# Peptides against a protein of PDB entry 5Z08, part 310

Target 1, 168 residues: chain A of PDB entry 5Z08
Amino acid sequence: RQKDEWAKKTSSLMKQLDWFIGEHLGAMLAAEELGGPVVGELMEIDPDDLSAGFNAHGKLKKATSQPDLDRRQRRIDDIWGPQDEQGQAHKRKRGADEALAASAEMRDLIEQLMNKLVEAGGDNSATYVEIPRESAAARFLVRSKVAMFHPNDARRLRLVDFGRDLDD
Target 2, 222 residues: chain B of PDB entry 5Z08
Amino acid sequence: GLPRLIDAIEEASKIPAKRRQTPIKPTIEKLTTHLYTHGASPDSLLRLADLLTLRNHLDQASLAAITRNLYPSSTVSDEVVLRFIGALGHGQLKPTLALQALFLRWLVMVYHLLENPGVLGQVYGVLFDLLDTAAIRPQLCHLLALVTRRKHVRPFRIQAILTLSRQTGGDPNLTGLLRVFKNYYPEIIVGDATKGRASAFKHPDPQWRQHLDEIQQRRSEA

## One batch from the design tools (peptide; made by RFdiffusion4, then SolubleMPNN)

Design b2_p28_4_s4 (from b2_p28_4, 14 letters changed)
Fold by OpenDDE base, seed 3:
Structure b2_p28_4_s4 (fold): chain B 168 residues (1-168), chain C 222 residues (1-222), chain A 28 residues (1-28)
Amino acid sequence: as target 1 above (168 residues)
Amino acid sequence: as target 2 above (222 residues)
Amino acid sequence: SLELFSPEERLRLFIEQISELIAKQKKL
């Protein structure tokens, strides 16, 4: 009975986490990767707003006048094509695709981190996941105090062992 | 009454100070006087918690004055507690660290009036992860000292306190919190981190406590 | 409501609770 209740609660929390990643966190991570605000500075980023690009201060560019498009914005505009209706649709689609990609990266990274912690059997040296890059997802996990980089290797990340008890 | 004063402040909070037709200060003074005399009901506490924690056009002096006079006339709901906890930490949408320190002090002073003290235990990790924020650490450690139970004393938290204690040169508040942990697990090796004066976590404002007790007593007699 | 917390705080609360539940399930 108690084991079944814990299993149900775990499943419920996993579903809620997955929803949180997909519906909220993915767009914010994508914005950070695109040179927008750091996750948590701007709440409720619409994936469609990702298409507008970000200024040097990480703020959404309102449709202000053409001339002061910083080099980064030109690169975004070059990536996003002409400002016609088709170009706007392509921009919106790309923003959605970036949010989906960021969500998938975060899900995969959390899964790998959890699996490595379980597999290590208490050996801290075996708990590290190798990450291909310092992504917005990896930085977010560290800022959240959920994960830690290896002190000598920023490509190695481990999960904090929240499950360890002193009564064990 | 108190609801009408809150209504007026809520409406004024939507408008920048330079665009207000009437100064809000007299209404804030009436509110704080009313709170000092009668306290706040659970419903009024929730509305005031929103005014204090949500980004609006109220000045810091007004927010601090409301917080210093935020006497509950009865209990404090989980919802009110969570509004204040959600307002803690760094972020553009969060209140100033000075105001957050006042919120934590308030939570310490009203802890015995919480409808469910267990709510703070559920968000224990949120509170604990803010220990690196020096500006709120004294009040945060005091609140954690009240909230901590055996289930919260985990190896990773012990290590985190020890590390932060070394980094801060042995903050007395961290030493005090570590002694609370040791009360649940006497076998915890604290090393040199407990060598020093620990905070005793005494009540932060005895006069405020006395006045709160007077407000609470009047309600039990009515 | 978790909506009152930062994204970082929300993620941490999820991972902490899940990790504790998994650990409890392994002991039985």
Scores: peptide ipSAE 0.574, ipTM 0.801, DockQ to the pose 0.816; fails the geometry check
Fold by OpenDDE base, seed 1:
Parts: C-alpha cells; structure tokens; sequence
Structure b2_p28_4_s4 (fold): chain B 168 residues (1-168), chain C 222 residues (1-222), chain A 28 residues (1-28)
C-alpha cells in the first residue's frame, strides 16, 4: 500500500516536472542558447518573444524601427527572413521549435543523469554522464544544484544523490 | 487604521518617486509607528510581505524600515513565510541581498509564531542551496539551525557544507550548522571543520523580542 | 505555491522529491 502511494506520487511529480520543462523552462533555455538572458532573469518568455530575437545586451528586441541595426541584428533578420507576415510566422515557428528542442534536451539529460545514478549502485565514478557540449540545460542543472561537473572534466556531469541516507 | 496606510503605500509603490505628487516618507513613518505600537494582523502581514518582496518603486530605506518594524500581532501564515522564502537568492526580480538578510533575520525572530513551522522544512532545500551567498549566510545558517531535522541531514548536504567551509576558510556559521547536523548524527566525521569557532545562533535582537512579546501579550488579554 | 520560486529552485524541489521517493521505494 505505501509503496503504491509512493509510486503514484513519483508519477505525479514526474508529470509535473515534464509540464514545467515543456511549458516554462524550454522557452527560457532556448532564449539562453540564442544569446538571450540567463534562465530566471526573464521568468515569462513567450515563444513569440523568442521570435523577436535578442539584442547584443540579451534584451528582447522591441520591433523598434530604429535604423542602427547592429551587424548581429542584420544577421538575425537575415536568418529569420523578411519582416512580412510570412517572415513573422516563420520566426514564431522557429522560436517554438527551439523551445521544443531545448525541452527535449533537458528531459533527456535529466533521464540520463537519473539512470546513471541508479545504475552506478553507489560507485560515484560510474555516475557521470558525458555531455557533448556545455548547453544551457547543463548549466541550468548545475545552477539549480541538481548536478555537478567532474572537477577535472567539464564534459562529465553527475546528478546529486538526494536519495542517499546516513542510516544506509 | 493600518489597512488605509497600506493602501496608500501600495498605490505609491506603483509610481516612480519622481512622479509622486506627495512624499511617501510621512506615510511610511505613520505605518512603522503603527506597526511598532500595535503589530500587524495576518492579513496586513500578507499585504506587507507583498510590498517587501515584489518589485516596486519603494526605496530601500523604506522597505528596511517596514521590515524592522514588522511585528506580528498574531501568528505568521504559511503564505507570508513562502513570500519571504520566494524572495531569496539572486535575480533581477528579487529584493536586494541586504533586504533578504533582514527577511531571514525576521523569520528567525518570529519562528515561534509560525502557524506551521513544518513549511520551512518543506522548502529546506531552497534555503540550504543559498548557503554560498555570503551576504545572507549568517542569518540563513541561523534559520537552518532552527529548521533542521533528522530527515534534512543527508550525505550530500554534509559534503556541501564541508566543501563550502573549506572554500570560505571555516565560516563560523557553517561550523555552527555542522554542529547542528552532528546533534542528529553524532557519527558524522566532520574533521577539522567543527574544531573551529562556531556561531552560537543567539537571538539577533533581544529588544525586538521583548517588544514582540509585549505586542503578543496584548492579544492574549483581548 | 511553487510559482514564488525561481526556475532553478522549482527544478531542485522536483528532483529532490522524486529522488527521495525512488530511494524509499528501493528500500522496500
């Protein structure tokens, strides 16, 4: 009975985590990857706001008609196509796609980290996941104090063992 | 009354100081005087917690003055506690670290008036993970010393404190917190980290405590 | 309410709670 209650609670929390990643965190991670603000500086990033792009200072570009489009802004505008309605739709779609990709990366990374911790059976050396790059997702997990880099190798990430007890 | 003073400050908080038609300082002084004399009801505490924790146009001196006079006339709700805990840490939307230190000090001083002290135990991880923030560490360690139970003493937290203690050259507040952990698990090997000076976590303001007790006594007699 | 916490704090609370529950389930 108690085991079933814990299993149900675990499932509920995993669903809530998945929702949090998909509905909130993914857009913020995508913004950080695109050279926007660090996750948490802007709590509500609409995927539509991602489409506006970020200035050199990581601030949302207001559609201000001001002519001094810095070279980076031209490159963003060139990447995102003409400012016509079709171009705006393509920008919105791209912002949504980047948020989905960031959400998927975060989910996969959390899953790998949890699986490695379980598989290691208490061997700390076996708990590390190899990451291809330092992503916004990896940095976020470290800032959240959920994960730690290997002291000598920033490509190796491990989950903090929150479940370990001193009575074990 | 207190609600009308809060109303006036809430409205003023929406407007930049340079655009206010009337100075807010006299209203803040009336509020702080009222709080000192009568304390704040649970409803008033919640409204004041929002004013203190949400980004607005109030100046830091006014926010600090309100916090220093934030005497509860009754209990402190979970909602009020969570407002202050949610305001802790780094972020552009969060209060200054100086104000956060005052909030933590306040939570220490009103800990015995919490409707549910267990609420702090539920957010223990949030508090614990702020220990690297030097500006709030003294008050944070004091609060954690009050909140810590056996269930919070975990290997990863012991290691985190030990690591941070080494990095800080043996901060007395961290040493004090490790001693609290050792009270639950005497077998914890902390090495030289506990041999140093530890904070005793004494009440941060005895005069404030005495005045709070006087306000609380008036409620029990009414 | 979790809405009061930063994204980092929210993620940590989820992972900590999930990890604790998984550990409890393995001990049984």
Amino acid sequence: as target 1 above (168 residues)
Amino acid sequence: as target 2 above (222 residues)
Amino acid sequence: SLELFSPEERLRLFIEQISELIAKQKKL
Scores: peptide ipSAE 0.574, ipTM 0.802, DockQ to the pose 0.813
Fold by OpenDDE base, seed 2:
Structure b2_p28_4_s4 (fold): chain B 168 residues (1-168), chain C 222 residues (1-222), chain A 28 residues (1-28)
Amino acid sequence: as target 1 above (168 residues)
Amino acid sequence: as target 2 above (222 residues)
Amino acid sequence: SLELFSPEERLRLFIEQISELIAKQKKL
């Protein structure tokens, strides 16, 4: 009974995480990869603004008005929502494809990190995942305090062991 | 009344100071006087939390003055708490670290009035991961000292405090928090990190506490 | 409620909660 409740809760949280990655985080990660703002600095990246490009300092060329918290989600939705006009549609499609790629990379990286932690059986040396590059996804996990780089090798990333208990 | 004062400040907050037809300072002084005398209802607290945490055109002195007079007349809802917690950390849209320190101080001072103290325990990780932010660390450690339960004392958090304590040269607030952890697990090996000076986490403002108690007593008599 | 937090904070809350639940399930 309790195990089933925990399993259901885990599944629910996983679905919510997948939604968060796909619908919100992927766009911001894609923007960071394109030389845009670091994830969370500009929560309202308008795809139209992404299409305008970033300056050498990673700032959007268009002065986006200071978005209220409620405008943030709408702009992300407006960024990735289907709009009818062809030329805007191609730029939006490219932005959407980049967001999808970033979302997939983040999902895969989280999965690998979680699996590696389980497989290691408590051996910290075996918990590292080799990453092909320092991606926006990898940097984001480290900034989130969810993952850590190996102190001597920035190509090795491990998940923080949140599940470890002192009563174990 | 208080709602009308909040309305006026909300409208003024949308406009840059140089473009306002009337100075906002007199309205802020009326608001702070009202808050000092009567406190804020749960509904007013939520509106004020939005004014304090959302990026607007209010000056830092005004925001600080409101925060210093933010006496709850009743309880503090989960929604109000989460507004302040969501405003913590680094970011272009987040309040200044000085204002965040005032928010954390406020949460410490009103902790006993929370409708659900468990809400802070649910966001414990968010609070804990801000410990590297030196400007808010003193108040953050104090809040964490109140919020910490056995379930929050985890190996990764112990290691994080120990690492940060070494990096900071033994910050007394971190030492204080580590002692709180050790109260739940006496067997925690903390080495020399607990031998140093620790913060006692005393009430930040006894006069503010006394005045809060007076406001709360008036509610119980009504 | 989660919309009030930064993306970093939101991710952390998910991963921490999921990890704790997985650990609890393994002990049973």
Scores: peptide ipSAE 0.574, ipTM 0.802, DockQ to the pose 0.805
Fold by OpenDDE base, seed 5:
Structure b2_p28_4_s4 (fold): chain B 168 residues (1-168), chain C 222 residues (1-222), chain A 28 residues (1-28)
Amino acid sequence: as target 1 above (168 residues)
Amino acid sequence: as target 2 above (222 residues)
Amino acid sequence: SLELFSPEERLRLFIEQISELIAKQKKL
């Protein structure tokens, strides 16, 4: 009985987490990867606002026509296509695709981290997941105090062991 | 009355200071005088918590003055507590760290008036993760010292405090919090981190406490 | 409401609670 209640509560929390990642966090992570604000500086990034791109200070560029678009910004603008209606539709679609990709990356990374912690059986050396790059997702987990980088290798990430008890 | 003063301040908070037709300072002074004399009801506390924690056009001096006079006439609801906890940390939408320190100090001083002290235990991790923020650490450690129960004393938190204590050169507030942890688990090896000076977490303002008690007594007689 | 917390705080609260529940389930 109690085990079943805990299992149900776990499942409910995992669904809520999945929803949070998909509906809120994915767009913010995508914005950070695109050189936008760090996650949490902007609480609500409209996926449509992702299409406007970010200035060198991580602020949403309002569509002011100033010509000195730095080469990186031109590449973002080129990636986002011409400002015609078709270009705006392609921009919106791309922003949505980036948010979906960021959500998927975060879900996968959390799953890998949790699985490695379970598999390690208390061996901290075995809890590390190898990450291909320092992604917005990885940085976010560390800022959230959920994960830690290996002190000598920024490509190795581990979950904080929240489940460990002193009565064990 | 207090609700009308809050209404006027709420409306003024939506408008930049340069665009206000009337100075807000006289209304803030009336509010703080009223709060000092009568305290705030639960409903008024919630409205004031929103004014203090949500980004608006009120100046920092006004927000600090309201916070320093935020005497509850009754109990403090979970909703009010969560407004203040949600306002803690770094972010463009969050209050200044100086104001956050005042909120934490306030929570310490009104802790005995919480309708449900357990609400702070539910958000314990949010509070704990902010210990690296030096500007709020003294008040945060004091609040954590009140809130900590056996269930919160975990190996990862012990290690986190020990690490942070080393990084800070042995902050007395962290040493004080480790002593609280050791009260629940005497076997915790805290090493040299507890040999240093520890904060005693004394009441931060005895005069404020006395005035709060006077406000609370008047309610019990009414 | 969890809406009052930062994304970082919200994620941490989820992961901490899930981890604690998993640990409790393993002890039984």
Scores: peptide ipSAE 0.574, ipTM 0.801, DockQ to the pose 0.822

Design b2_p28_5_s1 (from b2_p28_5, 12 letters changed)
Fold by OpenDDE base, seed 1:
Structure b2_p28_5_s1 (fold): chain B 168 residues (1-168), chain C 222 residues (1-222), chain A 28 residues (1-28)
Amino acid sequence: as target 1 above (168 residues)
Amino acid sequence: as target 2 above (222 residues)
Amino acid sequence: EEEWAKKLKTLEEIYLRLRYAAGHPLHE
């Protein structure tokens, strides 16, 4: 009975999370990947600074000032595309495809992070997930304080130990 | 050098055109040629920003010519940015709306050279409140598209853009800005306002950009 | 039971932090 109730609550929460990722977060992450605005309120960080990503310590990389306008301008052009109907339709389709891809990536990362936490049995060294790229999803997990990069390897991501953070 | 040209123009700017002993046009041409060839240092930019933004006796054609050739050789300081922002809006002491549009266009084209891009975010409200001014709206929306961050995308501003979009019959620049807002908050119900034609906010002058890059490259080699 | 509780709490925390960082009001 209690186990079934916990399973039901977990399933319900997972559905809410999946909905949140799919309906809201995925589009924002896709906008970031396409060079639009960065997702998040936590840091008054210039999107250009955030576009540089995070170092292995989870710190924002410094963007060089010169390439930033060109990247931003190109990204604006890439998001909105040609003003013709065909160009707009193609850009809308691309945006939808990128939103689906970003949603899937975020969901997969969360699942891997959760699985590694369970499998590690308390060994922090075993909790790292290898990420193929520094994505908007990965960066957002770090900015949201859900995940942390390995201090020496930005390709390794682990879940934050919420048990310790709640006690501090 | 550039400082001496600025000195001569500053002195001439204090005197009405009818009372000048010498025509200023040749000095303006020398200045614009120098700016085109070498750009302006941060100190020179500040002095030129004052000439462009403060009320003086320079003619509009001269002010526009200086603005069109205002290539930074280095970075653009917060102080320079704030001079141009302070010159925006309506008032007897303000530059013409045509010149203000050139200033906004300039800020768009040099945005990547700002020492602190965050300074524009601090004055976001001032910029946003000018969206009703049709003469500067295209360049203002472009600048806001660069400057907008999540903290600026507030419900009252969303509603303000929606209202203004309806009042203007769906200005493509407002639709473009609203798309930027929607990138931060995908759940923004824009109805038909986002389905319309939007500005892509393309670079205003590719030739000016190329020339700026050439001036900036000389700095990296020094 | 303790593992299920831990998993649920972890998911709750993930969800809350993601929503907060994405600027969605935490439904009280």
Scores: peptide ipSAE 0.507, ipTM 0.423, DockQ to the pose 0.242; fails the geometry check
Fold by OpenDDE base, seed 3:
Structure b2_p28_5_s1 (fold): chain B 168 residues (1-168), chain C 222 residues (1-222), chain A 28 residues (1-28)
Amino acid sequence: as target 1 above (168 residues)
Amino acid sequence: as target 2 above (222 residues)
Amino acid sequence: EEEWAKKLKTLEEIYLRLRYAAGHPLHE
C-alpha cells in the first residue's frame, strides 16, 4: 500500500517534470545554446523573438544593424533571421528540433544523475556523470543548484545531495 | 579593498552622524560600488550582516543601499543567515520592518548560495510565526515558499494560514503559501482560500540574479 | 519504502529548483 502510493506519486511527479521540460524549459535551453538569453532571464521566449537573433551579449537583436556576426550569431540568423514565409517555417521547425533536443538532453542528464546517486551507495566519487560538453542543460542544472561540477573537471557533473536536509 | 571600507564604516557606525569628523556617504558609495563589481567574501558578508542587523548609528538609506548591493562572491554561511533571521520581528533593538523586508528579499535571492539550505528549515517555525507582521509578509511568504518541505506542512500551520487569510481578507501571499503546501499534500482541504488570487513567488529581481550569476561565475574561473 | 521516499523527495527538490530557476511559479 505505502509503496504503491510512493510509486504513484513518483510517477505523477515525473510526468509533471517531463511536461515542464518539454513545454517550457526545452525552448529556453535551446535559446541559450544558440547564444540567446540565459535560461530564466526571459519569462517566455517567443519563437518569433528567437527569430530576431541575439547579439554578442545574448540580447535579442533588433532587426536593424548587421554587425560582425560571429559564427554563432550567423547560425542564429540562419536559423532565426528575417526570411520569407518558407524560411520562417524552416526556422520554426529548426527551433522546435533544437528545443526537442535540449529537452531530451536535460531529461537524460537528470536520469543519469539520479541513477549515479543511487548506484554510488554513498561514495561521492562514484556519483559523477561524464558529460560530453558543457551544455545549456548542464549549466542550468548547476545554476539551479540541482547539480555541481567536479572542482577539477568541468566534464564531470554530480547531483547535489539533498538527503542531509531530508533526515532531520 | 573591501575589508578597509568595512573597517571605516564599522568605526563610523559607532559615532552619531552629527559627531563624525568625515561624511560616511562617500565611503558607503565606494562600498556599494565595490560590492556591485566584486561581491562580498564570506568573511565580509558576516561583517556586513553585523552592520546591517545590529543597532548602530548608520542611516536607513545607507543600510538599504548596502543590502541592495549585498552580492555574495561565494557561499552564504549559516552564521550570516542566522544574523538576518535574528533581526526579524518587533523590537526596539531590531532593524526597521522596511529593512527586514529587504533582508528577507535578499535571503530569497541568495537562497541557492546557502552553504546549508537546511538552516532555514531548522528556523522554519520562527519564520512562520512572523506571518502576522503585515509589512514583511510578502517577502516572508516567498522565503517560506522556497523553504517549505513535506516535514513543515502540518495541520496546525495549515489552520494558522487559513485563519490569517480570513483575517487579512485573503492576502495573495498567504494563498500562494497554501498552494505550496498543497503541492506536498494535494488532499489538503483549503476550501475557498486557494481560489483567490495567489502570489506566484517568481524570482523578485531577474537583473539582480543575472549580475549575481556573473559574480559567481568569475569565482569558479579563479 | 525508504528508497522510494528518497527518490520522490529528490525529484521534488529537482522539480522545484528547476521551476524556480526558470522563472516559473513555485505552485500551480
Scores: peptide ipSAE 0.660, ipTM 0.857, DockQ to the pose 0.258
Fold by OpenDDE base, seed 2:
Structure b2_p28_5_s1 (fold): chain B 168 residues (1-168), chain C 222 residues (1-222), chain A 28 residues (1-28)
Amino acid sequence: as target 1 above (168 residues)
Amino acid sequence: as target 2 above (222 residues)
Amino acid sequence: EEEWAKKLKTLEEIYLRLRYAAGHPLHE
């Protein structure tokens, strides 16, 4: 019974996480991969400035003043919005494909990090996941303080030990 | 180098400004320029934290200038963090509330560089008890938003922040902190206290962040 | 039981940190 409750809670939380990654985080990660703003730094960017797009350095182009909440949604909508013109359709399709790829990468990376934590049995040296590239997903996990790179190898990523913070 | 600049400022800090043989401002400018260019090592950060937090004869403008340029070149130790936390609150021996607000802002901006982020969780009560101090509340709420974990969200703290929110007329920073609490306990009835605008706790200085990242990248390449 | 509790707490912490860093409110 208690085990079943923990399993149900874990499953529910995983569904919420998957939804969050797929519906929100994936698009933001894709924007970062495409040279857009860094995930989380976008919150500091006036959504008004987001509509102007980004220069080659990921810096906002100057956009005209429209209300903030509508523009972040519009950028998501510009990535996911209806296919009107062929050129916009290709750009939107590319954006959608990148968002799906980023979502899948983030989900897989979290799963690998969790699995390695369980397998390591308390050995911190065994908790590292090998990453094929430094992705927006990997960088975001580090910025979020969910993961950390190996001090001598940027291709090795491990979950932050929350246990010290949870039991104290 | 940086240690010699700190030595000169430490010696000058022992002497009232009117009794100094030489103006300290040129040395402060050299220090801030060095910090902006190279950042501060852990050892230098500790010495600078003592200069910023201990009672001395440095002027507020100099202390503020050092704090605004206090870029870590590496990690931030627990000892450095605890110096800044110990400097918070009311008292004749404590820094001004304006300077304390800058320290809290700094802790927010360098939170990702802490050797042990858990150290702030250990002093959570000390930080939380200062929420009534209006001058530091915005930065304090932001720091608490970063530090808060499920273990910190206790009924007495929920009630305390709700009471303070009512007393302040719904301070957006308190509403923002209540939203963080509600993330851990969705059942928290925020009532009328959250009908207002909540702070999003955005990074307080994007330019400072970018410059910090540049300093930190140079260390990873060395 | 302890392993499941630890796993759940870990996932919760991941989820909260990711949402915070992305600036997405949990329950709007």
Scores: peptide ipSAE 0.514, ipTM 0.545, DockQ to the pose 0.249
Fold by OpenDDE base, seed 5:
Structure b2_p28_5_s1 (fold): chain B 168 residues (1-168), chain C 222 residues (1-222), chain A 28 residues (1-28)
Amino acid sequence: as target 1 above (168 residues)
Amino acid sequence: as target 2 above (222 residues)
Amino acid sequence: EEEWAKKLKTLEEIYLRLRYAAGHPLHE
């Protein structure tokens, strides 16, 4: 009975987390990866807004803005293709694909971090996940104080020990 | 440097404004400019926390200006946190309620920089007992919303918020705090008290956060 | 029992911190 209640609560929370990552966080992470604003600077980024690209200041470009000679914008425009109807559809699709990829990366990192914490059995040295790159997802986990990098190795990430607050 | 500015302000704080030989305003402006540009080290934060929380002869505008520019360059110690918590409530030796609201707002904005976030959880009861103080309630509820964990959600606290919500005509901050409690215990029956607008408890100053992040980033590169 | 409780509490903490850092409300 009690185990089933914990399992149900955990499953419910995981669904909420997955929804939050997929519907909100993924687009923000994708924007950061594309050189947009850092996650949390903008409250909501539509995947369609990702297609418009970002200026040198990480601000969303208005669709009506003249060809911004900004090198960053050219790269975004090159990434997103021509501004014709087909190009706009491709841009929107690519923005959605980047948001999905960022969502999947964040979800996978959280799962790995949690699994390593359980497997380590209290050995802090064994709690590190190896990350292939410093992604927007990894950086956001650190900024949010969910994870921390290894002091000497930025490719190693571990979950913050919440245990001191978890002892009831 | 910052320590010398703090020294000058500490000495001036011991003397009533009418008896000071030199105006303190220019030194406060230098301090706030320095804090805005570089932030405060842990040691400087402790000294500034004492200046802000202990009774002295500094004017309220100066204290508020320091608090609004109190960017940590590093972490925030338990001792600094406890100075601000100890300054809350009513009493002749306590800071004004307006200044206390600024302290609570500051604690919200630096919560992610605490060396030990658990310190606020340990003083949860002290914070919770101040919810009847209307002048600080908005910021207090926001801080409590950040600090609240399952261990803090107790029947007597639920009932206390429900009672206070009725007495306040459904303060949206109390409604927000009850919704935070429901995250841990969805089965909590919050009757008509959740009918209405709840505070979202979003970060109170995005510009301040951005500037803090810039200060914090400079330290990691040094 | 302790493991499930710890897992749930850990997830609750992650969810809260991510939401807040992303600028989302602390509650629904």
Scores: peptide ipSAE 0.659, ipTM 0.857, DockQ to the pose 0.258

